# Peptides against a protein of PDB entry 6B4E, part 133

Target 1, 295 residues: chain A of PDB entry 6B4E
Amino acid sequence: TNFDKISKMFWHYKDKIAQIKQDIVLPIKKADVNVRNLLSRHKRKINPKFGQLTNSNQQLFKIQNELTQLINDTKGDSLAYHWILNFIAKAVVHQAETEVRVKPESALPLGKLTLYLLVQFPELQELFMARLVKKCPFVIGFTCEIDTEKGRQNMGWKRNNENKWEDNTSYDERMGGILSLFAIITRLQLPQEFITTTSHPFPIALSWHILARICNTPLNLITNTHFVILGSWWDAAAVQFLQAYGNQASKLLILIGEELTSRMAEKKYVGAARLRILLEAWQNNNMESFPEMSP

## One batch from the design tools (peptide; made by RFdiffusion4, then SolubleMPNN)

Design b2_p22_4_s4 (from b2_p22_4, 10 letters changed)
Fold by OpenDDE base, seed 2:
Structure b2_p22_4_s4 (fold): chain B 295 residues (1-295), chain A 22 residues (1-22)
Amino acid sequence: as target 1 above (295 residues)
Amino acid sequence: SEKEKELKEFEKELEELLKEYS
C-alpha cells in the first residue's frame, strides 16, 4: 500500500471541493434570475425523491425517470447542470448520513439510484467522490490522526453549534452509513442497458482497496470507527465480494475479521466485537446479505 | 485482460499482507 498516493488522492478531492465552491456554487449566485429560479424549483422537486425510495424496483425506476428529466432540464446551461449534479451528490451523501445509518438495508435502493445517475450523468462521478472523501475518507482507505483539530476535520468529524465535537457513536454511525452506501455501489451490477457500453465507475476493486489499506494502516491509527465501517461494509458487500474474488477475498476477510481484530483486542472495541461475530457467522455458513428488492 | 491484471496485483498485495500478519 502506497500511503503517499492515498494522501495525494485525499487532498485532490479536498481541492476539488474548494474548486466546486469557487467554480460552481459561488458563480450561480450571480447567475441570471431565470437560471436561479429554475434551480430553486428543481432543487425542491429533487430533494424529496431520495426519501421516497422503498424496497420496490418499480418505485426506483419511477424516481430514476423523474430525476433524469429534471436533470436534463438543466443541460442548456453548463453551470446550472453542474450545480444540480453537485446538489444531488450532496443530497445522496446526506441521505446516507441520516437514513442509511439507521437502516443499512436502505443503502440498496439508494445505491441503485446513485449508480444509475453516475452512469447516466458522468459529470456526477467526480462531484460525488469529492463529497464522499470529504465526509468519509474511509471510502478511499485514508486514515490520519484524530488527536488534533485538523486531524479530526480531515477525518470528517463535525462540531455542533457549541463548537463541541460530535460524540463517538454519532460519528461511527455516520461513517458507517456513508460507507454502506459506497460499498453497495461497488458491488452492484450496472443497469442492464449500460452493461455492454459503459465501465462501472466505482467497481468492486474499490472495496478491495478499502480493506487492504485498512489492514496496512499503522495500528496506532486504528480506531473503533475502522471496525464499525468494516462491519458496515461486510453487511453491504461481503457476499458479492467473495463471489468476485473467491479465495483471495476469503483470505482478506479473514485478515480483517480475525487477524486485525486480534491485534487490537486489548482496545476492546465494540466495532471489533461485532466484526468477529460477522466472521463467525460466515465461518458457520450463515453469511447474510441485504434482502433483494421487490419488482 | 484488465481483470487478470487486477487479480495479479491483488494477489501480490495479499501476499505481502499475509506475510506481515504471519
Scores: peptide ipSAE 0.562, ipTM 0.940, DockQ to the pose 0.827
Fold by OpenDDE base, seed 4:
Structure b2_p22_4_s4 (fold): chain B 295 residues (1-295), chain A 22 residues (1-22)
Amino acid sequence: as target 1 above (295 residues)
Amino acid sequence: SEKEKELKEFEKELEELLKEYS
């Protein structure tokens, strides 16, 4: 694991967030009233669609088409187009923080939708990844100390209006939700219409990087959150990960499930305990995955 | 192939990880 590379990647996306604010979000406020009104209307139409997802592929396709049309309506103005994509990126991550957090299996339809949009609108990829890294650095295997304010901010901790940090449980659950979504995206196949013309923007290899980088993380930086997100990843992608990499995947799963948890046993992390349960289930040939979507 | 190259890199990384945890 090249930690310098990971750090550079982390800060690249942090800079990207700043750039997005400067080049997209702020300028649109100065755009003509017609553009602003258009975007306001589109925002209102787009936002609820993520919550309209179900376990139905038919419903998914409907929403995909609707979003595609709405996004295409903005292509006449580059700034508007990028603004709406940035909005979508934020909305998807927000959905992961809220709904996927409490219903992990909802990551599957959300992930399918997101992957479709990422391929259909390539400019969304950097916007989405920047938002992911900002909110959940675990998606690229980045970890830093959280003993400082800046460290907590870098790791995606939030403060409320009273400047109080969110509680550990809330943070863990949010990170788990976001990571679940990302994990799902990495293990999904491209839609049939893209499989021959486009490479997967966030392939299963990125799941490998998450696990490996966490295993290489200094133990003094490992927290309950690491195990929580590993558990979330496991539920979302472990089956497909094993299918993709076979024995190598198996060894890596043993490393996180057995070895890493053992190294941190003295901490008695709840997330670690859950991960061990998942490991045991796998060992008993009872590894579960999210249910497949209906037609 | 690109996939083979990736697998080889992962194998190397995994070997190093296993050594660290041994």
Scores: peptide ipSAE 0.560, ipTM 0.940, DockQ to the pose 0.870
Fold by OpenDDE base, seed 1:
Structure b2_p22_4_s4 (fold): chain B 295 residues (1-295), chain A 22 residues (1-22)
Amino acid sequence: as target 1 above (295 residues)
Amino acid sequence: SEKEKELKEFEKELEELLKEYS
């Protein structure tokens, strides 16, 4: 694991967030009133779509088509197009922080929708990844110390208007929700219509990197959150990960489930305990995956 | 294949990890 490379990636996306604000978000405020009105209407139509997802593929396809049409309506203006994509990126991550947080299996329909949009609108990819890394740097296996204000901010901790940090449970759950979504995306197959024309934008290899990078992280930087997000990842993608990489996947799962948890045993992290339970379930041939969506 | 190349790289990384945890 090259930590310098990971750090460079992290700061690349941090810079991208700043660039998005400067080049997309702020300029649109000065755009023509008709453009602003269009985007306002589209925003209102787009927002509820993510909450309308169910475990139904039929419903998924409906929403895919609706969003596709709404996004296409903005293509006549490049700035408007990028603005709406950035909005979608933010909305998807927000959905992960809220709904997926409390219902992890909801990551599946959300992930399918997101993957479709990422392929259909390639410009969404960088916008989405930047937002993911900002909110949950674990998606690229980045971690830093959280003993400082800046460190906490870099790791996605939130403060309220009174500068009070969110509680540990809230942070853990948010990170878990976001990571669940990302994990799902990495393990999903491309929709049939794209398989022959497009490569997967966030393939299963990115899951490998998450696990491996966490295993290589200095132990003094490992927190309960690391184990929480590993557990979230496990529920979301472990079955498919094993299918993809076989024996190598198995060894890596043992490393995170047994060896990493063992090294951190003195901390008595609740997340680590859960991860051990998941490992044991797997060893007993009881590894579970999210249920497939209905037609 | 490209996949085989990826797997070989992962194998190397995994071996290094295993040594660290031994």
Scores: peptide ipSAE 0.561, ipTM 0.940, DockQ to the pose 0.842
Fold by OpenDDE base, seed 5:
Structure b2_p22_4_s4 (fold): chain B 295 residues (1-295), chain A 22 residues (1-22)
Amino acid sequence: as target 1 above (295 residues)
Amino acid sequence: SEKEKELKEFEKELEELLKEYS
């Protein structure tokens, strides 16, 4: 694992967030009133769509079409187009932090929708990844110390209005929700209409990188959160990961489930205990995946 | 193929990981 490369990637996306603010968000505030009004209306129409997702493919396709139309309406103005995509990127991540956090299986319809949009609107890819890395650096296997304020900020910790850090449980759950979404995206097949014409923007190899990079992370930087997000990843993608990489996948799952948890046993992390349960279920030929969506 | 190259890279990385955890 090249940690320098990972760090460079992390800071690239941090810089991208700042760039987005300067080049997209702030300029829109000074844009023509008609453009601002258009975007305001579109924002109000788009925002509820993510909460309207269910385990129904029919509902998914409906929402895909509606969002596609709404986004296409902005293509005549490049700034407006990028603004609406950035809004969508933020909204998707927010949905992961809230809904997926409490209902992990909701990552499947959200992931399918997101993957569709990422392929249909390629400019969304960089915007979405930047937001993911800012909120949950684990998606690229980045870890730093959290003993400092800057370290916690870099790892996506939030402070409330009283400048108090969020509690550990809240942080763990948010990270788990975001990671679940990303994991789902990496293991999903492209929609049928894109399979022969487009490469997957966030392929299953990115899941490999997450696991491998965590395994290579210095043990003094490993926290309960690492095990929580590994468990979230496991629920979301372990079955498909095994299908993709076979014996290599098995070995890596054993490393995270058995070896990494064993090395950290003295910490008695709750997340690690759950991961061991998942490992045992797999060993007993009882590995589960999220239910498939209904027609 | 690109997939084959990826698998070879992963194999190498995995070997290094396994060595570290041995």
Scores: peptide ipSAE 0.559, ipTM 0.939, DockQ to the pose 0.873

Design b2_p22_6_s1 (from b2_p22_6, 13 letters changed)
Fold by OpenDDE base, seed 1:
Structure b2_p22_6_s1 (fold): chain B 295 residues (1-295), chain A 22 residues (1-22)
Amino acid sequence: as target 1 above (295 residues)
Amino acid sequence: SAAQENLAKEQEANKQIVEEML
């Protein structure tokens, strides 16, 4: 694992967030009133769509079509188009922080919708990845110390209105929700209409990077959150990961489930205990996955 | 693509590290 490369990637996306604010978000505040009104109407129509997802492919396709139309309505103005895509990127990540956090299986319809939009609107890819890395650096296997304010901010910790850090449980759950979404996206196949014409924007190899990078992370930087997000990843993608990489996947699952948990046993992390349970279930030929969506 | 090739190379490097850790 090249940690310098990971750090450079992390800071690239941090800079991208600053650039998005400067070049997309702030300019729209000064844009023509008709453009601002259009975007305000579209924002109000788009925002509830993510919460309207169910375990139904029919409902998914309906929402895909509705969102596609709403996004296409903005293409006449490049700034408006990029603004609406950035809004969608933020909304999807927010849905992971709220809904997927409490209902991990909801990552599947959300991930399918997101993957469709990422392929249909390629400009969404950098906007989405920048938002993911800002909120949950674990998606690229980035870790830093959290003993400083800057370290906590870099790792996506939030402060409340009283300027107090969020509690550990809230942070762990949010990171788990975001990583569940990302894990799902990496293990999904492209929609049939794109499979022959487009490469997967966030393929299963990115799951490999997450696991391998965490395994190579200095042990003094490993926290309960690392095990929580590995457990979230496991529920979301372990079955498909094993299908993709076979014996090499098995080695990596043993490494996170047995070796990494054993090395950190003195910490008595609750997330590590859960990950060991997932490993044991797999060893007993009882690896579970999210149910497939209905027609 | 060049990006896919770089990703594959990085994956192979990570695979080797995993094998060394076992």
Scores: peptide ipSAE 0.023, ipTM 0.622, DockQ to the pose 0.096
Fold by OpenDDE base, seed 5:
Structure b2_p22_6_s1 (fold): chain B 295 residues (1-295), chain A 22 residues (1-22)
Amino acid sequence: as target 1 above (295 residues)
Amino acid sequence: SAAQENLAKEQEANKQIVEEML
């Protein structure tokens, strides 16, 4: 694993977040009143739709169509279009931080919606990835120390209004929610209408990178959060990962589930204990996946 | 398809990464 390359990628997306603020978010505040009013109305219509997702494909398709229309209404103004896509990127990640955090299986409908939008609106891809990396650097296998304020900020830790850090449980759950969404996106097939014409924007290979990069991370940087997000990834994507890579996937699952957990056994991480249970379930031919969505 | 070829290339690259780790 080339950690210098990963670090460069991490900082690229940090810079992209700053650029988005400067070039999209701030300029729109000075835009024409009609544009601002349009975007305000669209924001109000778009925001509830992510919480309206269910295990129903019919409901998913309805929401996809509604969002597609709302986004297309902004294409006449490039700044408005990019602003609405950036809003969507933020809203999707926020949904992962809140709903997927407490209900991991909700990542499936959210992931399907997100993948559709990423393909339908390619400009969303960089906006979404930048937001993911800012909030959860684990999505690219980036890790740094968290014993400094800067390190915690880089790893996506939040402070409240009193400048107090979030508690470890809140951080772990939030990272797990975001990673569950990303894992789902990587293991989903493209919608049928795109399979022949478009490459997958975030393919299953990105799941491989996450696992491999974590396995190669210096052990002194490995925390309970790493095991929590690996467990979240496992629930979301392990079945499809095995289908994609076969024996090579099996080797990597053993590395994270057995070897990495064993190397860190002295820490008695709760996340590591859960990951070991998932490994044992797999070894007993009891690997579970999220239920498929209803028609 | 170009998509399948890209996936195959990514899978091969990833296979090499695992082999380097084992």
Scores: peptide ipSAE 0.022, ipTM 0.623, DockQ to the pose 0.258; fails the geometry check
Fold by OpenDDE base, seed 3:
Structure b2_p22_6_s1 (fold): chain B 295 residues (1-295), chain A 22 residues (1-22)
Amino acid sequence: as target 1 above (295 residues)
Amino acid sequence: SAAQENLAKEQEANKQIVEEML
């Protein structure tokens, strides 16, 4: 693993966030009042849609159609279109860090919706990835020290309402929620309408990058969070990952589940203990995936 | 096909990752 390349990628997306602010978010504040009013109305209609997802494909398709219409209404103004996509990128990540963290299986309908939108609106891809990397650098296998304020900020730690760092559990859960969403996206097949015409924007190979980069991360940078997000990834994607890569997937699952946990055993990380349980369940032919969605 | 291109990209990514693990 070339960590310099990963760092460059991390900073690229950090710079992209700054660019989005300058080129999309700030200019819209100076836009025509009619455009601002349109976007305010659309924002209010779009935002609740992510929370309206259920384990129903019928409900998913309804929401997909509603969002598609709402986004298409903005295409007449490039700035408005990019603004609404950036809003969606933020809203999806926010849904992952709030709902998916407490109900991991909700990543499946959210991931299906997100993948549909990423394919239907290609300009969403970079906006979404930049937001993901900002909020959860683990999605690209980036890790830095968290003993500094800068390091914590880079790793997506938040200040609470008291201007204190969030507690470790809250951070772990948020990172797990975001990574669950990303893992789901990587393991989903494209919607039938796109399979023959479009390449998958975030393929299963990106899951492999996450695992391999974590395995190669210097042990002094490995924290409980790494094991928590690996466990979240496992629940979300391990079955499909094994189906995709077979024996090579098995080797990598053993590396994270056995070798990495063993190397860090002295830390007694709760996340590592959970990952060990997941490994053992797999070894006993009891690897589970999230329930399939109902028609 | 787009599916074949996806598979090829995934295979190439896998190759790169295996090389990174090694």
Scores: peptide ipSAE 0.028, ipTM 0.646, DockQ to the pose 0.501; fails the geometry check
Fold by OpenDDE base, seed 2:
Structure b2_p22_6_s1 (fold): chain B 295 residues (1-295), chain A 22 residues (1-22)
Amino acid sequence: as target 1 above (295 residues)
Amino acid sequence: SAAQENLAKEQEANKQIVEEML
């Protein structure tokens, strides 16, 4: 693992967030009143759609079509189009931080919707990755120390209005929710209409990178959160990961589930204990996946 | 694409590292 390359990628996306603010978010405040009114109406229509997802493909397709129309209505103005995509990127990540956090299986419909939008609107890809990396650097296998304020900020820790850091459980759950969504996206097949014309924007190889990069992370930087997000990843993608990489996947699952947890045993991380339970369940032929969506 | 090629190369490098860790 080249950690310098990962660091460069991390900072690339951090810089992209600053660029988005400068080139998209701030300029729209000075845009024509008709454009601002259009975007305000679209924002109000788009925002509830993510919470309307169910375990139904029919409902998913309905929401996909509605969002596609709403986004297409903005294409006549490049700034408006990029603004609405950036809003969607933020909204999807927020849904992962809130809903997927408490109901991990909700990552499946959200991931399917997100993947569809990422393919249908390619400009969303960079906006979405920038938002993901800002909120959850684990999606690219980036880790830094969290003993400093800057380190915590880089790892996506939030402060409340009183400048108090969020509690460890809240952070772990948010990271788990975001990682679950990303893991789902990486293991999903493209919709049938895109399979022959488009490459997967965030393929299963990105799950490989997450796991491998965490396994190669210096042990002094490994926290409970690493095990929590690995457990979230496991629930979301382990079955499909094994299907994709076979024996090599098995080796990597053993590395995270057995070797990495054993190396950190002295820390008594709750996330590590859960990951060992997931490993044992797999060894007993009881590996579970999220339920498939209804037709 | 260059990005896909770089991803494939990085994936292979990570596989090798995993093999070395076993």
Scores: peptide ipSAE 0.022, ipTM 0.607, DockQ to the pose 0.094

Design b2_p22_6_s2 (from b2_p22_6, 10 letters changed)
Fold by OpenDDE base, seed 1:
Structure b2_p22_6_s2 (fold): chain B 295 residues (1-295), chain A 22 residues (1-22)
Amino acid sequence: as target 1 above (295 residues)
Amino acid sequence: SAAEENLKKQQEKNLEIVNKML
């Protein structure tokens, strides 16, 4: 694993967030009143759509069509278009931080919607990835120390209005929710209409990168959160990952589930204990996946 | 089916990627 490349990617997306603020978010505040009013209306229509997702493909397709229309209505103004996509990127990640956090299986409909939008609107890809990396650097297998304020900020820790850091459980759950969404996206097939026309923007290989990079992370940087997000990834994608890579996937699952947990056993991480349970369930041929969506 | 063939091709491509990464 080349950690210099990972760091470069991390900082690239940090810079992209700054660029998005400068080139999209701030300029729209100075845009024509009609454009601002349009975007305000669209924002109000778009925002509830992510919470309207169910385990129904019919409902998913309805929401996909509604969002597609709403986004297309902004294409006449490049700034408005990029602003609405950036809003969507933020909203999707926020849904992962809130809903997927408490109901991991909700990552499936959200992931399907997100993948559709990422393919339908390619400009969303960089906006979304930048938001993901900012909020959950684990999506690219980035880790740094969290003993400094800067380190915690880089790893996506939040402070409240009193400048107090979020509790460890809240951080772990948010990271788990975001990573569940990303894991789902990586293991989903493209919608049928796109299979022959485009490549998958975030393929299953990105799940391989997450696991391999975590396995190669210096042990002194490994925290409970690493095991929590590995468990979240496992629930979301382990079955499909094994299907994709076979014996090589098995080796990597053993590395995270047995070897990494054993090396960190002295820390007694709750996330590591859960990951061992997931490993044992797999060894007993009881590996579970999220339920498929209804018609 | 075309979908099964596409899945196989994707698996082969994934294996190639893994072999380059290992």
Scores: peptide ipSAE 0.024, ipTM 0.646, DockQ to the pose 0.513
Fold by OpenDDE base, seed 5:
Structure b2_p22_6_s2 (fold): chain B 295 residues (1-295), chain A 22 residues (1-22)
Amino acid sequence: as target 1 above (295 residues)
Amino acid sequence: SAAEENLKKQQEKNLEIVNKML
């Protein structure tokens, strides 16, 4: 694993967040009043759509069509278009931090919607990835120390209005929710309309990168969060990962489930104990996946 | 099917990436 490359990628997306603020978010505040009013109306229509997702494909397709129309209405103004896409990127990640955190199976409809939008609107890809890396650096297998303020900020820790850090459980669950969404996106097939004409923007290989990079992370940087997100990834993608890579996938699942958990056994991490249970379930031919969506 | 062929091609590409990483 080339950690310098991972670090460069991390900082690239950190810089992209700053650029988005400067080039998209701040300029729109000075834009024409009609543009601002349009975007305000669109924001109000778009925001509830993510919470309207269910385990129904019919409902998914309805929401896809509604969002597609709302986004297309902004294409005549490049700044407005990019502003709406950045808003969507933020809203999707926020839904992962809140809903997927408490209901992991909700990652499936959210992931399908997100993948559709990423293909339909390619400019969303960099905006979304930048937001993911800012909120959950684990999506690219980045890890740093969290004993410093800067380290915690880099790893996506939040402070409240009193400048107090969030509790460990809240952080772990948020990271798990975001990673569940990303894992789902990586293991989904493209929609039928794109399968022959478009490459997958975030393919299953990115799941391989996450696992391999975590396995190669210095043990002194491994925390309970690493095991929590690995467990979240497992529930979301392990079945499809095994289908994609066969024996090589099996080796990597054993490395995270057996070897990494064993090396960290002295820490008694709750996330590691759960990951061990998932490994044992697999060894007993009881590996589960999220249920498929209804028609 | 075209979908199965595309899945196979994607799996082959994925395996190529994995083989370069391992």
Scores: peptide ipSAE 0.025, ipTM 0.659, DockQ to the pose 0.771
Fold by OpenDDE base, seed 3:
Structure b2_p22_6_s2 (fold): chain B 295 residues (1-295), chain A 22 residues (1-22)
Amino acid sequence: as target 1 above (295 residues)
Amino acid sequence: SAAEENLKKQQEKNLEIVNKML
């Protein structure tokens, strides 16, 4: 693992967030009143749709169609189009931080919707990845020290309205929620309409990168959060990961579940204990996946 | 099925990507 390359990628996405602000968000504030009104209406229609997802594929397809129409309505103005996609990228990540955090299985319908939108609107891909990396650097296997304010900010820690850092549990859960969504996206098949026309934008190989990069992370940088997000990843994608990579997947799952947890045993991380339980369940032929969505 | 073949092809491509990054 080349950590310099990971760091460069991390900073690329940080720069992309700054660019999005300058090139998309700020210009729209100065745009024509009709454009601003259009986007305000579309924002209000789009925002609730992510919370309307259920375990139903029928409901998913309905929402996909409604969002597709709403996004297409903006294509006549490139700036408006990019603004609405950036809004969607933020909304999806926010849904992962809030709903997937407390209900991990909700990552499946959200992931299916997100993957559809990422393929249907390719310009969403860079906007979405930049937002993911900003909020949860673990999605690219980036880790830095969190003993400094800058380090915490880089790792996606938030301050509350009282300017206090969020508690460790809240951070762990948010990171778990975001990573669950990303893990789901990486393990999903493309929708049938796209499977022959395009490649997967965030394939299962990106899950491999997460695991491998964490395994190669200096042990002094490994925290409870790393184990929490590995557990979240496991619930979301381990079954499909094993199906994709077979014996090589097994070796990597053993490496994270047994070797990495053993190396960190002195820390008594709760996330590490959970990851060992997941490993043991797998060894007992009881690896679970999220339930499939209903028709 | 065409879906199974596409899945297999995606898995093979994913393995190639992983092998280049190991």
Scores: peptide ipSAE 0.027, ipTM 0.679, DockQ to the pose 0.649; fails the geometry check
Fold by OpenDDE base, seed 2:
Structure b2_p22_6_s2 (fold): chain B 295 residues (1-295), chain A 22 residues (1-22)
Amino acid sequence: as target 1 above (295 residues)
Amino acid sequence: SAAEENLKKQQEKNLEIVNKML
């Protein structure tokens, strides 16, 4: 694992967030009133769509079509188009922080929708990754110390209005929700309309990178959150990961489930205990995946 | 035990494989 490369990638996306603010968000505030009104209307129509997802593929396709139309309506103005995509990137991550956090299986319809949009609108890819890395740097296997204010901010910790850090449980659950979404995206097949013409923007290899980078992380930087997000990843993608990489996948699952948990046993992390249970379930041929969506 | 030693060796080998693939 090249940690310098990971750090460079992390800071690239941090810089991208600053750029998005400067080049997209701030200019729209000064844009023509008609453009601002258009974007306000579209924002109001788009935002509820993510909460309207169900376990139904029919409902998914409906929402995909509605969002596609709404996004296409903005293409006449490049700044408006990029603004609406940045809004979508933020909304998707917010849905993961709120709904997927409490209902992990909701990552499947959200992930399918997101993957469709990422392929249909390629400019969304960098906007989405920048938002993911800002909120949950675990998606690229980045870890730093959290003993400093800057370290906590870099790892996506929030402060309230009283400048108090969020509770450990709240942080763990949010990270788990975001990582569940990303894990789902990495293990999904492209929609049939794209499979012959387009490469997957966030393929299953990115799941490999997450796991392997965590396994190589210095043990003094490993926290309960690492095990929580590994458990969230496992529920979301372990079955498909095994299908993709076979014996090499098995070796990596044993490394996270047995070796990493054993090395950290003295910490008695609840997330580590859950990950061991997931390993044991797999060893007993009881590895589960999220239910498939209905027609 | 021999089983524990074999597991340890397998874990070390797996770490090496992962490190080469990254």
Scores: peptide ipSAE 0.022, ipTM 0.472, DockQ to the pose 0.067

